# Peptides against a protein of PDB entry 5FRP, part 1

Every score and structure here is a prediction.

Target 1, 225 residues: chain A of PDB entry 5FRP
Amino acid sequence: VEWTESIPQIIATREDISKELNQALAKTFIDSDPRVRRTSVMIFNKVPVTEIWKNITNKAIYTSLLHLAREKHKEVRELCINTMAKFYSNSLNEIERTYQNKEIWEIIDTIPSTLYNLYYINDLNINEQVDSVIFEYLLPFEPDNDKRVHRLLTVLSHFDKKAFTSFFAFNARQIKISFAISKYIDFSKFLNNQESMSSSQGPIVMNKYNQTLQWLASGLSDSTK
Structure headers, positions and changes below count from the first letter of each chain, unless a header shows other numbers.
Peptide ipSAE is a variant of ipSAE made for these designs: the mean of its two directions, with the distance scale d0 fixed at 1.0 Angstrom where the peptide's residues are scored. Compare it only between designs on the same protein; published cut-offs may not carry over.
The geometry check fails a fold that doesn't show the stated peptide or that is severely misdrawn somewhere.

## One batch from the design tools (peptide; made by RFdiffusion4, then SolubleMPNN; aimed at target 1 Y119 F170; its pose is not in this set)

Design b1_p20_7_s4
Fold by OpenDDE base, seed 2:
Structure b1_p20_7_s4 (fold): chain B 225 residues (1-225), chain A 20 residues (1-20)
Amino acid sequence: as target 1 above (225 residues)
Amino acid sequence: VQKVLDYAKRRVKLGEILRS
């Protein structure tokens, strides 16, 4: 009897503790110390997605996570971008959409838009990172056509106008890069052939090769040059 | 610095709790 009477109190205490923990965690995401913010983001990397959804119920935490994508501190920002992209992908794969978690999903569904909007910052390092997480987490390679289309539609369904614009610009850039790489390969093959290099086209192809290489390099961050 | 360490320790504990 005493055990049964203690259960409601334990449950109530646990709920209170959970609420307090969520409130405390929410404050850590907006802490003035970048190390504190970094550690907070790492929780999303260290804890399984199912446990995050179960235990983190304060929507402000998720909103704050998304805001860190525009963080002034480079390390925190980079970590946040990778973390939110991975978290989005894992959530799509492992978390069911229910009435109870609808409000959290409304925030999580904006992650793709948040990421694509980072292109407007016009920073090469950020652009490169966003490119990477798109291919790794948002729109990964999927051999099944139906699954691939479904994922694409899911990603696009919550885009704002700016995100759509960035999406189209991104795709156009990828096509151009692909074409440039193909040309680079062709020019390289040509230049590696002695007979071709001795032809009247040799110097012309060399110039085109250099131009293509310069164009490709201009899209890369300094750290990758 | 100590305040940061204390917050970090609390967060590590929180992460462990969330994983248990």
Scores: peptide ipSAE 0.027, ipTM 0.609, DockQ to the pose 0.018; fails the geometry check
OpenDDE base, seeds 1, 3, 4, 5: peptide ipSAE 0.019, 0.017, 0.015, 0.017; ipTM 0.551, 0.558, 0.461, 0.543; seeds 1, 3, 4, 5 fail the geometry check

## One batch from the design tools (peptide; made by RFdiffusion4; aimed at target 1 H67 R70 K72)

Design b1_p21_1
Pose (drawn by RFdiffusion4):
Structure b1_p21_1 (pose): chain A 225 residues (1-225), chain P 21 residues (1-21)
Amino acid sequence: as target 1 above (225 residues)
Amino acid sequence: EEEEEEEEEEELEEMEEEEEE
């Protein structure tokens, strides 16, 4: 851990080495101890994306980084998901493509598909995290009308069938969810004024709204929240 | 791509076995 903690500054201060470091981090990314694996992925977080792209070039680093996204260990997996997504966003907003660096890009480009494939594990927390992460770094809400799409295509550019089916299923749910929140408000407004304390639908509508709110809460990690 | 996924699955199984030991 002590050794792994020092790399970001070294990489940030010297290009003298990209050989031993690439040789070492590869082992550091698959160490038995999760602390070092976390301290390893923290590199992609602490040191700027450009210096990563310049200094570390070994194929195994990126594959291990993305590989840990499916790990049992939680603290590592979460930081991994967030990191490789913010990295994917920054790894397009700063670094162009040439004839030599494309060799590794096929990994940086399969990041969204890998991210979308996490939904298939069916974890509430992970689904929530991927949800949070995608709209934060991948498909941002800014800044304009044209580029969102221009990049949306580049995000969709490297998908497997699962990524597409899940990409679309996420979208097919959106309408059903909208049809829910809209009715949720249409039912929640029932308390704007006295419509039926026990009249028209008092004994029935309360238990439609109260039971309907559970449907939206069934997908969240903490439904009681 | 399928081969890479299979290799990842094997690596994960090996990591699980090492953690159980």

Design b1_p21_3
Pose (drawn by RFdiffusion4):
Structure b1_p21_3 (pose): chain A 225 residues (1-225), chain P 21 residues (1-21)
Amino acid sequence: as target 1 above (225 residues)
Amino acid sequence: EEEEEEEEEEEEELEELEEEE
């Protein structure tokens, strides 16, 4: 850990080495101890994306980084998911493509598909995290009308069938969710004024809204929240 | 001994993931 903690500054201060470091971090990214694996992925977080793209070039680093996204260990997996997504976003907003660096890009480009494939594991926390992460770094809410799409295609550019089916299923659920929140408000407004304390639908509508709110809360990690 | 067993289990799980890929 002590050794792994020092790399970001070294990479940030010297290009003298990209051989031994690439040789070492590969082992550091698959170490048995999760602390070092975390401290390893923290590199992609602490040192700027450009210096990563310049200094570290070994194929195994990126594959291990993305590989850990499916790991049992939680603290590593979450930081991994967030890191490789923010990295994917920054890894397009700063670094162009040439004849030689494309060799590794087929990994940076399979990031969104890998991210979308996490939904298939069916974990509430992970689904929530991927949800939060995608719209934070991948498909941002800014800044304009045209580029969102221009990049949306680039995100969709490298998908497997699963990534598409899940990409669309996430969208097919959106309408059903909208049809829910809209009725949720249409039912929640029932308390704007006295419509039915026990009249028209008092004994029935309360237990439609009260039971309907559970349907939206069934997909969240903490439904009791 | 218990920590070594846990480390072996974690290595097995990572190997299973590599096989699945």

## One batch from the design tools (peptide; aimed at target 1 T165)

Design b1_p22_7_s2 (made by RFdiffusion4, then SolubleMPNN; its pose is not in this set)
Fold by OpenDDE base, seed 5:
Structure b1_p22_7_s2 (fold): chain B 225 residues (1-225), chain A 22 residues (1-22)
Amino acid sequence: as target 1 above (225 residues)
Amino acid sequence: DELEKKIEEFKEELKKLLEKLE
């Protein structure tokens, strides 16, 4: 614990050390020893999310973290699934999206899809774990409706087709989809009204939003059949 | 060679950390 706690301090002091640490960590995530991989994952649990984002800049580390969700070693896999879900939630809450961290966010934004795609393994234990982390970290209970809807939209906005299918198959019963969709539509209208005014990225966000709406609509139609 | 040495040292530190977490 002391060593992991010292890692952020060490990284913050020297850019050269930071580079070396990133290179070393990238290798430990893919080490042949499951214990080394497990310990590497634990860094994401023990180090504050803000320090992780600041000091871990090698995208390969994040990619490797996500790949461990399908690890053959059960303990490493289970730890990884919990870790990435928690890390995703913490990142959404504490990390601002900037130009500098855009590439890392592109990877982190795939965590929901990565998790939902685990349902296709058709393993009961994995399914139970995925269910657990979804409701604990991805879509936690939020009494504020606006915040809850915003979180839901954020999660859904990065879904691939397979993730949407899994979402409708496994979570549609638990999530009042009707409420989610209604709020999604309202939010879409809101975004359309706000983005029509200022930023060059407005059309891109709107396109992604519309695509998500289309997928949601298509998924609902299939579930009613 | 120096990088490999540092990586090995890092692995050892990670193992020690793991032992403390168990």
Scores: peptide ipSAE 0.030, ipTM 0.538, DockQ to the pose 0.015
OpenDDE base, seeds 1, 2, 3, 4: peptide ipSAE 0.020, 0.029, 0.029, 0.027; ipTM 0.434, 0.540, 0.542, 0.411; seeds 1, 4 fail the geometry check

Design b1_p22_8 (made by RFdiffusion4)
Pose (drawn by RFdiffusion4):
Structure b1_p22_8 (pose): chain A 225 residues (1-225), chain P 22 residues (1-22)
Amino acid sequence: as target 1 above (225 residues)
Amino acid sequence: EEEEELEEYLEELEEEEEELEE
């Protein structure tokens, strides 16, 4: 851990080495101890994306980084998901493509598909995290009308069938969710004024809204929240 | 049907993970 903690500054201060470091971090990314794996993925977080792209070039680093996204260990998996997504975003907003660096891009480009494939594990926390992460770094809410799409295609550019089916299923649910929140408000407004304390639908509509709110809360990690 | 498809996808992902570990 002590050794792994020092790399970001070294990489940030010296290009003298990209050989031994690439040789070592590969082992450091698959160590038995999760502390070192975390401290390893923290590199992609602490040191700027450009210096990463310049200094570390070994194929195994990126594959291990993405590989850990499916790990049992939680603290490593979450930081991994967040990191490789923010990295994917920054790894397009700063670094162009040439004839030589494309060799490793096929990994950076399979990041969204890998991210979308996490939904298939069916974990509430992970689904929530990928949800939060995608719209934070991948498909941002800014800044304009045209580039969102221009990049949306580049995100969709490298998908497997599963990524597409999930990408669309996430969208097919959106309408059903909208049809829910809209009725949720249409039911929640029932308390604007006295419509039926026990009249028209008092004994029935309360238990439609009260039971309907559970449907939206069934997908969240903490439904009681 | 959707649950079966999801199980198939999960098996494919597990196979791919086992191959990467090898």

## One batch from the design tools (peptide; aimed at target 1 Y119 N122 A169)

Design b1_p27_6_s1 (made by RFdiffusion4, then SolubleMPNN; its pose is not in this set)
Fold by OpenDDE base, seed 1:
Structure b1_p27_6_s1 (fold): chain B 225 residues (1-225), chain A 27 residues (1-27)
Amino acid sequence: as target 1 above (225 residues)
Amino acid sequence: DELEKLLKELEKKIEEILKEFEKLKKE
């Protein structure tokens, strides 16, 4: 009974914190001191995604976070890129789309494009970091093909033309390889389980299997050059 | 420096609230 009485106080405290936090963060994300900007980004790493969405409601803060991906200060930029990618992934997994959070989602949905656009800077260090966060957070390894496809479609759904171009240049091949490997595994399992290759579908499956193998072989040969 | 201090304080407050909330769930 006593814990129920404390809930309203906690909620009230959260509202107060939210107001102060939104006011402070709107300023600190654009502060001239890189340490202040760094500290601002770290909030998104230290606080659970669900609590961030509840307490940070000012869209300007999220916009400012995205801008830090092009920050001149290397440490802040690198932190921001990692934080942004992770936050995007966590948001997709844990946050529902509602009418109330629509404006924030509109910003968050641009994170993949924001990251892929960094390839146009032509900086090797940035490229490596973008590659890393794409495969760690945006398009992580997913053994379930349907889930993987849905994630891919979600990521691509808000791409601008430049982001698509970068995607095809840098990541599309790797994604195709992952799908081909998955198909190979499925076909291998199918072939092992079907004692009776006598079905009319046997030759069709074998043909697809061989095509997949040839594609994989060609991809591996190109990686060794 | 003042803004950084404020941010740290806000982070701590949020963490405290989260801890309290988790305690309440276990209770």
Scores: peptide ipSAE 0.032, ipTM 0.475, DockQ to the pose 0.009
OpenDDE base, seeds 2, 3, 4, 5: peptide ipSAE 0.026, 0.032, 0.027, 0.032; ipTM 0.467, 0.469, 0.485, 0.473

Design b1_p27_7 (made by RFdiffusion4)
Pose (drawn by RFdiffusion4):
Structure b1_p27_7 (pose): chain A 225 residues (1-225), chain P 27 residues (1-27)
Amino acid sequence: as target 1 above (225 residues)
Amino acid sequence: EEEEEEEEEWEELEEEEEEEEEEWEEE
């Protein structure tokens, strides 16, 4: 851990080495101890994306980084998901493509598909995290009308069938959810004024709204929240 | 009648979500 903690500054201060470091971090990314694996993925977080793209070039680093996204260990998996997504966003907003660096890009480009494939594991927390992460770094809410799409295509550019089916299913659910929140408000407004304390639908609508709110809360990790 | 139709719509939505979750678990 002590050794792994020092790399970001070294990489940030010296290009003298990209050989031994690439040789070592590969082992450091698959160590038995999760502390070192975390300290390893923290590199992609602490040191700027450009210096990562310049200094570390070994194929195994990126594959291990993305590989850990499906790991049992939680603290490593979450930080991994967030890191490789913010990295994917920054790894397009700063670094162009040439004839030589494309060799590794086929990994950076399979990041969204890998991210979308996490939904298939069917974990509430993970689904929530991927949800949170995608709209934070991948498909941002800014800044304009044209580029969102221009990049949306580049995100969609490297998908497997699963990534597409899930990309669309996430969208198919959106309408059903909208049809829920809209009725949720249409039912929640029932307390704006006295419509039926026990009249028209008082004994029945309360237990439609009260039971309907559980449907939206069934997908969240903490439904009681 | 309107109340029965609303309940049927919510039951169909719950069934469709369960089917989608089963398909994702199979994959």

Design b1_p27_8 (made by RFdiffusion4)
Pose (drawn by RFdiffusion4):
Structure b1_p27_8 (pose): chain A 225 residues (1-225), chain P 27 residues (1-27)
Amino acid sequence: as target 1 above (225 residues)
Amino acid sequence: EEEEEWEEEEEEFEEEFEEWEEELEEA
């Protein structure tokens, strides 16, 4: 851990080495101890994306980084998901493509598909996290009308069938969810004024709204929240 | 295995949504 903690500054201060470091971090990314794996992925977080792209070039680093996204260990998996997504976003907003660096890009480009494939594991927390991470770094809410799409295609550019089916299913749910929140408000407004304390639908509509709210809360990790 | 599990959850979600639509129609 002590050794792994020092790399970001070294990489940030010297290009003298990209050989031994690439040789070492590869082992450091698959070590038995999760502390070192976390301290390893923290590199992609602490040192700027450009210096990563310049200094570390070994194929195994990126594959291990993405590989850990499916890991049992939670603290590593979450930081991994967040990191490789923010990295994917920054790894397009700063670094162009040439004849030589494309060799590794096929990994950076399979990040969204890998991210979308996490939904298939069916975990509430993970689904929530991927949800939060995608709209934070991948498909941002800014800044304009044209580029969102221009990049959206580049995100969609490298998908497997699963990524597409899930990408679309996430969208198919959106309408059903909208049809829910809209009715949720249409039912929640029932308390604006006295419509039926026990009249028209008082004994029935309360237990439609009260039971309807559970449907939206069934997908969240903490439904009781 | 993961794809099958996900499909099952998609089915369950659809069924629950249909039941809820039926309840809305009744209302």

## One batch from the design tools (peptide; made by RFdiffusion4; aimed at target 1 W215)

Design b1_p28_6
Pose (drawn by RFdiffusion4):
Structure b1_p28_6 (pose): chain A 225 residues (1-225), chain P 28 residues (1-28)
Amino acid sequence: as target 1 above (225 residues)
Amino acid sequence: SEEEELEEEFEELEEEEEEEEEELEEEA
């Protein structure tokens, strides 16, 4: 851990080495101890994306980084998901493509598909995290009308069938959810004024809204929240 | 009638979500 903690500054201060470091981090990314694996993925977080792209070039680093996204260990998996996504966003907003660096890009480009494939594991927390992460770094809410799409295509550019089916299923759910929140408000407004304390639908509508709110809360990790 | 239609729509949505979760588990 002590050794792994020092790399970001070294990489940030010297290009003298990209050989031994690439040789070492590969082992440091698959170590038995999760502390070192976390300290390893923290590199992609602490040191700027450009110096990562410049200094570290070994194929195994990126594959291990993305590989850990499916790991049992939680603290490593979450930081991994967040990191490779913010990295994917920054890894397009700063670094162009040439004849030589494309060799590794096929990994940086399969990040969104890998991210979308996490939904198939069916975990509430993970689904929540991917949800949070995608709209934070991948498909941002800014800044304009045209580029969102221009990049949306580049995000969709490297998908497997699963990534598409899940990409679309996430969208198919959106309408059903909208049809829910809209009725949720249409049912929640019932308390604007006295419509039916026990009149028209008082004994029945209360237990439609009260039971309807559970449907939206069934997908969240903490439904009681 | 309108209330019964709403209840049927909610039941159908729950069944569709359960089927989608089973399909995701098979594809996993």

Design b1_p28_8 (failed a check: the pose's geometry)
Pose (drawn by RFdiffusion4):
Structure b1_p28_8 (pose): chain A 225 residues (1-225), chain P 28 residues (1-28)
Amino acid sequence: as target 1 above (225 residues)
Amino acid sequence: EFEEEEEEFEEEFEEFEEEIEELEEEEE
């Protein structure tokens, strides 16, 4: 851990080495101890994306980084998901493509598909995290009309069938969810004024709304929240 | 496993639609 903690500054201060470092971090990314794996993925977080792209070039680093996204260990998996996504975003907003660096891009480009494939594991927390992460770094809410799409295509550019089916299913759910929140408000407004304390639908509509709210809360990790 | 959950989710949503329809009928 002590050794792994020092790399970001070294990489940030010296290009003298990209050989031994690439040789070592590969082992550091698959170590038995999760602390070192965490401290390893923290590199992609602490040191700027450009210096990563310049200094570390070994194929195994990126594959291990993305590989850990499906890991049992939680603290590593979450930081991994967040990191490779913010990295994917920054890895397009700063670094162009040439004849030589494309060799590793086929990994950076399969990030969104890998991210979308996490939904298939069916975990509430993970689904929530991927949800949060995608709209934070991948498909941002800014800044304009045209580029969102221009990049949306580049995100969709490298998908497997699963990534598409899940990409669309996430969208198919959106309408059903909208049809829910809209009715949720249409039912929640019932308390604006006295419509039926026990009149028209008082004994029945309360137990439609009260039971309807559970349907939206069934997908969240903490439904009781 | 994911497909099964999708099916369950769809069934639950259909039931919700039916319940809304019943509620609309009662209103009528």

## One batch from the design tools (peptide; made by RFdiffusion4; aimed at target 1 Y120)

Design b1_p30_1
Pose (drawn by RFdiffusion4):
Structure b1_p30_1 (pose): chain A 225 residues (1-225), chain P 30 residues (1-30)
Amino acid sequence: as target 1 above (225 residues)
Amino acid sequence: EEEEEEELEEVEENVLPFEAREELEELLEE
């Protein structure tokens, strides 16, 4: 851990080495101890994306980084998901493509598909995290009308069938959810004024709204929240 | 093929869009 903690500054201060470091971090990314694996992925977080792209070039680093996204260990998996997504975003907003660096890009480009494939594990927390992460770094809400799409295609550019089916299923659910929140408000407004304390639908509509709210809360990690 | 369809249905049931989750949290706070 002590050794792994020092790399970001070294990489940030010296290009003298990209050989031994690439040789070592590869082992450091698959160590038995999760502390070092965390401290390893923290590199992609602490040191700027450019110096990563310049200094570390070994194929195994990125594959291990993405590989850990499916790991049992939670603290490592979450930081991994967040990191490789923010990295994917920054890894397009700063670094162009040439004839030599494309060799590794096929990994940086399969990040969204890998991210979308996490939904298939069916975990509430992970689904929530991927949800949060995608719209934070991948498909941002800014800044304009045209580039969102221009990049959206680049995100969609490297998908497997699963990534597409899940990309679309996420969208198919959006309408059903909208049809829910809209009715949720249409039912929640019932308390704007006295419509039926026990009249028209008092004994029935309360238990439609009260039971309907559970449907939206069934997908969240903490439904009781 | 049948297993893949079942897995997709499970994904549809367990996913909630991010914006919809925020709106839901705001409504619950209110």

Design b1_p30_2
Pose (drawn by RFdiffusion4):
Structure b1_p30_2 (pose): chain A 225 residues (1-225), chain P 30 residues (1-30)
Amino acid sequence: as target 1 above (225 residues)
Amino acid sequence: EEEEEEEEEYEEAEEEFEEEFEEWVEKLEE
């Protein structure tokens, strides 16, 4: 851990080495101890994306980084998911493509598909995290009309069938969810004024709204929240 | 084999979600 903690500054201060470091971090990314794996992925977080792209070039680093996204260990998996997504976003907003660096890009480009494939594990927390992460770094809410799409295609550019089916299923749910929140408000407004304390639908509509709210809460990690 | 299991489980979860949604729509109709 002590050794792994020092790399970001070294990489940030010297290009003298990209050989031994690439040789070492590869082992450091698959070590038995999760602390070092965390401290390893923290590199992609602490040191700027450009210096990463310049200094570390070994194929195994990126594959291990993305590989850990499916890991049992939670603290590593979450930081991994967030990191490789913010990295994917920054790894397009700063670094162009040439004839030689494309060799590794096929990994940076399979990041969204890999991210979308996490939904298939069916975990509430993970689904929530990927949800949060995608709209934070991948498909941002800014800044304009044209580029969102221009990049949306580049995100969709490297998908497997699963990534598409899940990409679309996430969208198919959106309408059903909208049809829910809209009715949720249409039912929640019932308390604006006295419509039926026990009249028209008092004994029935309360237990439609009260039971309807559970449907939206069934997908969240903490439904009681 | 693990990936296939995960796909099956996901399909089952999609079916269950659809069934719950249909039940909720029926209740709205009432």

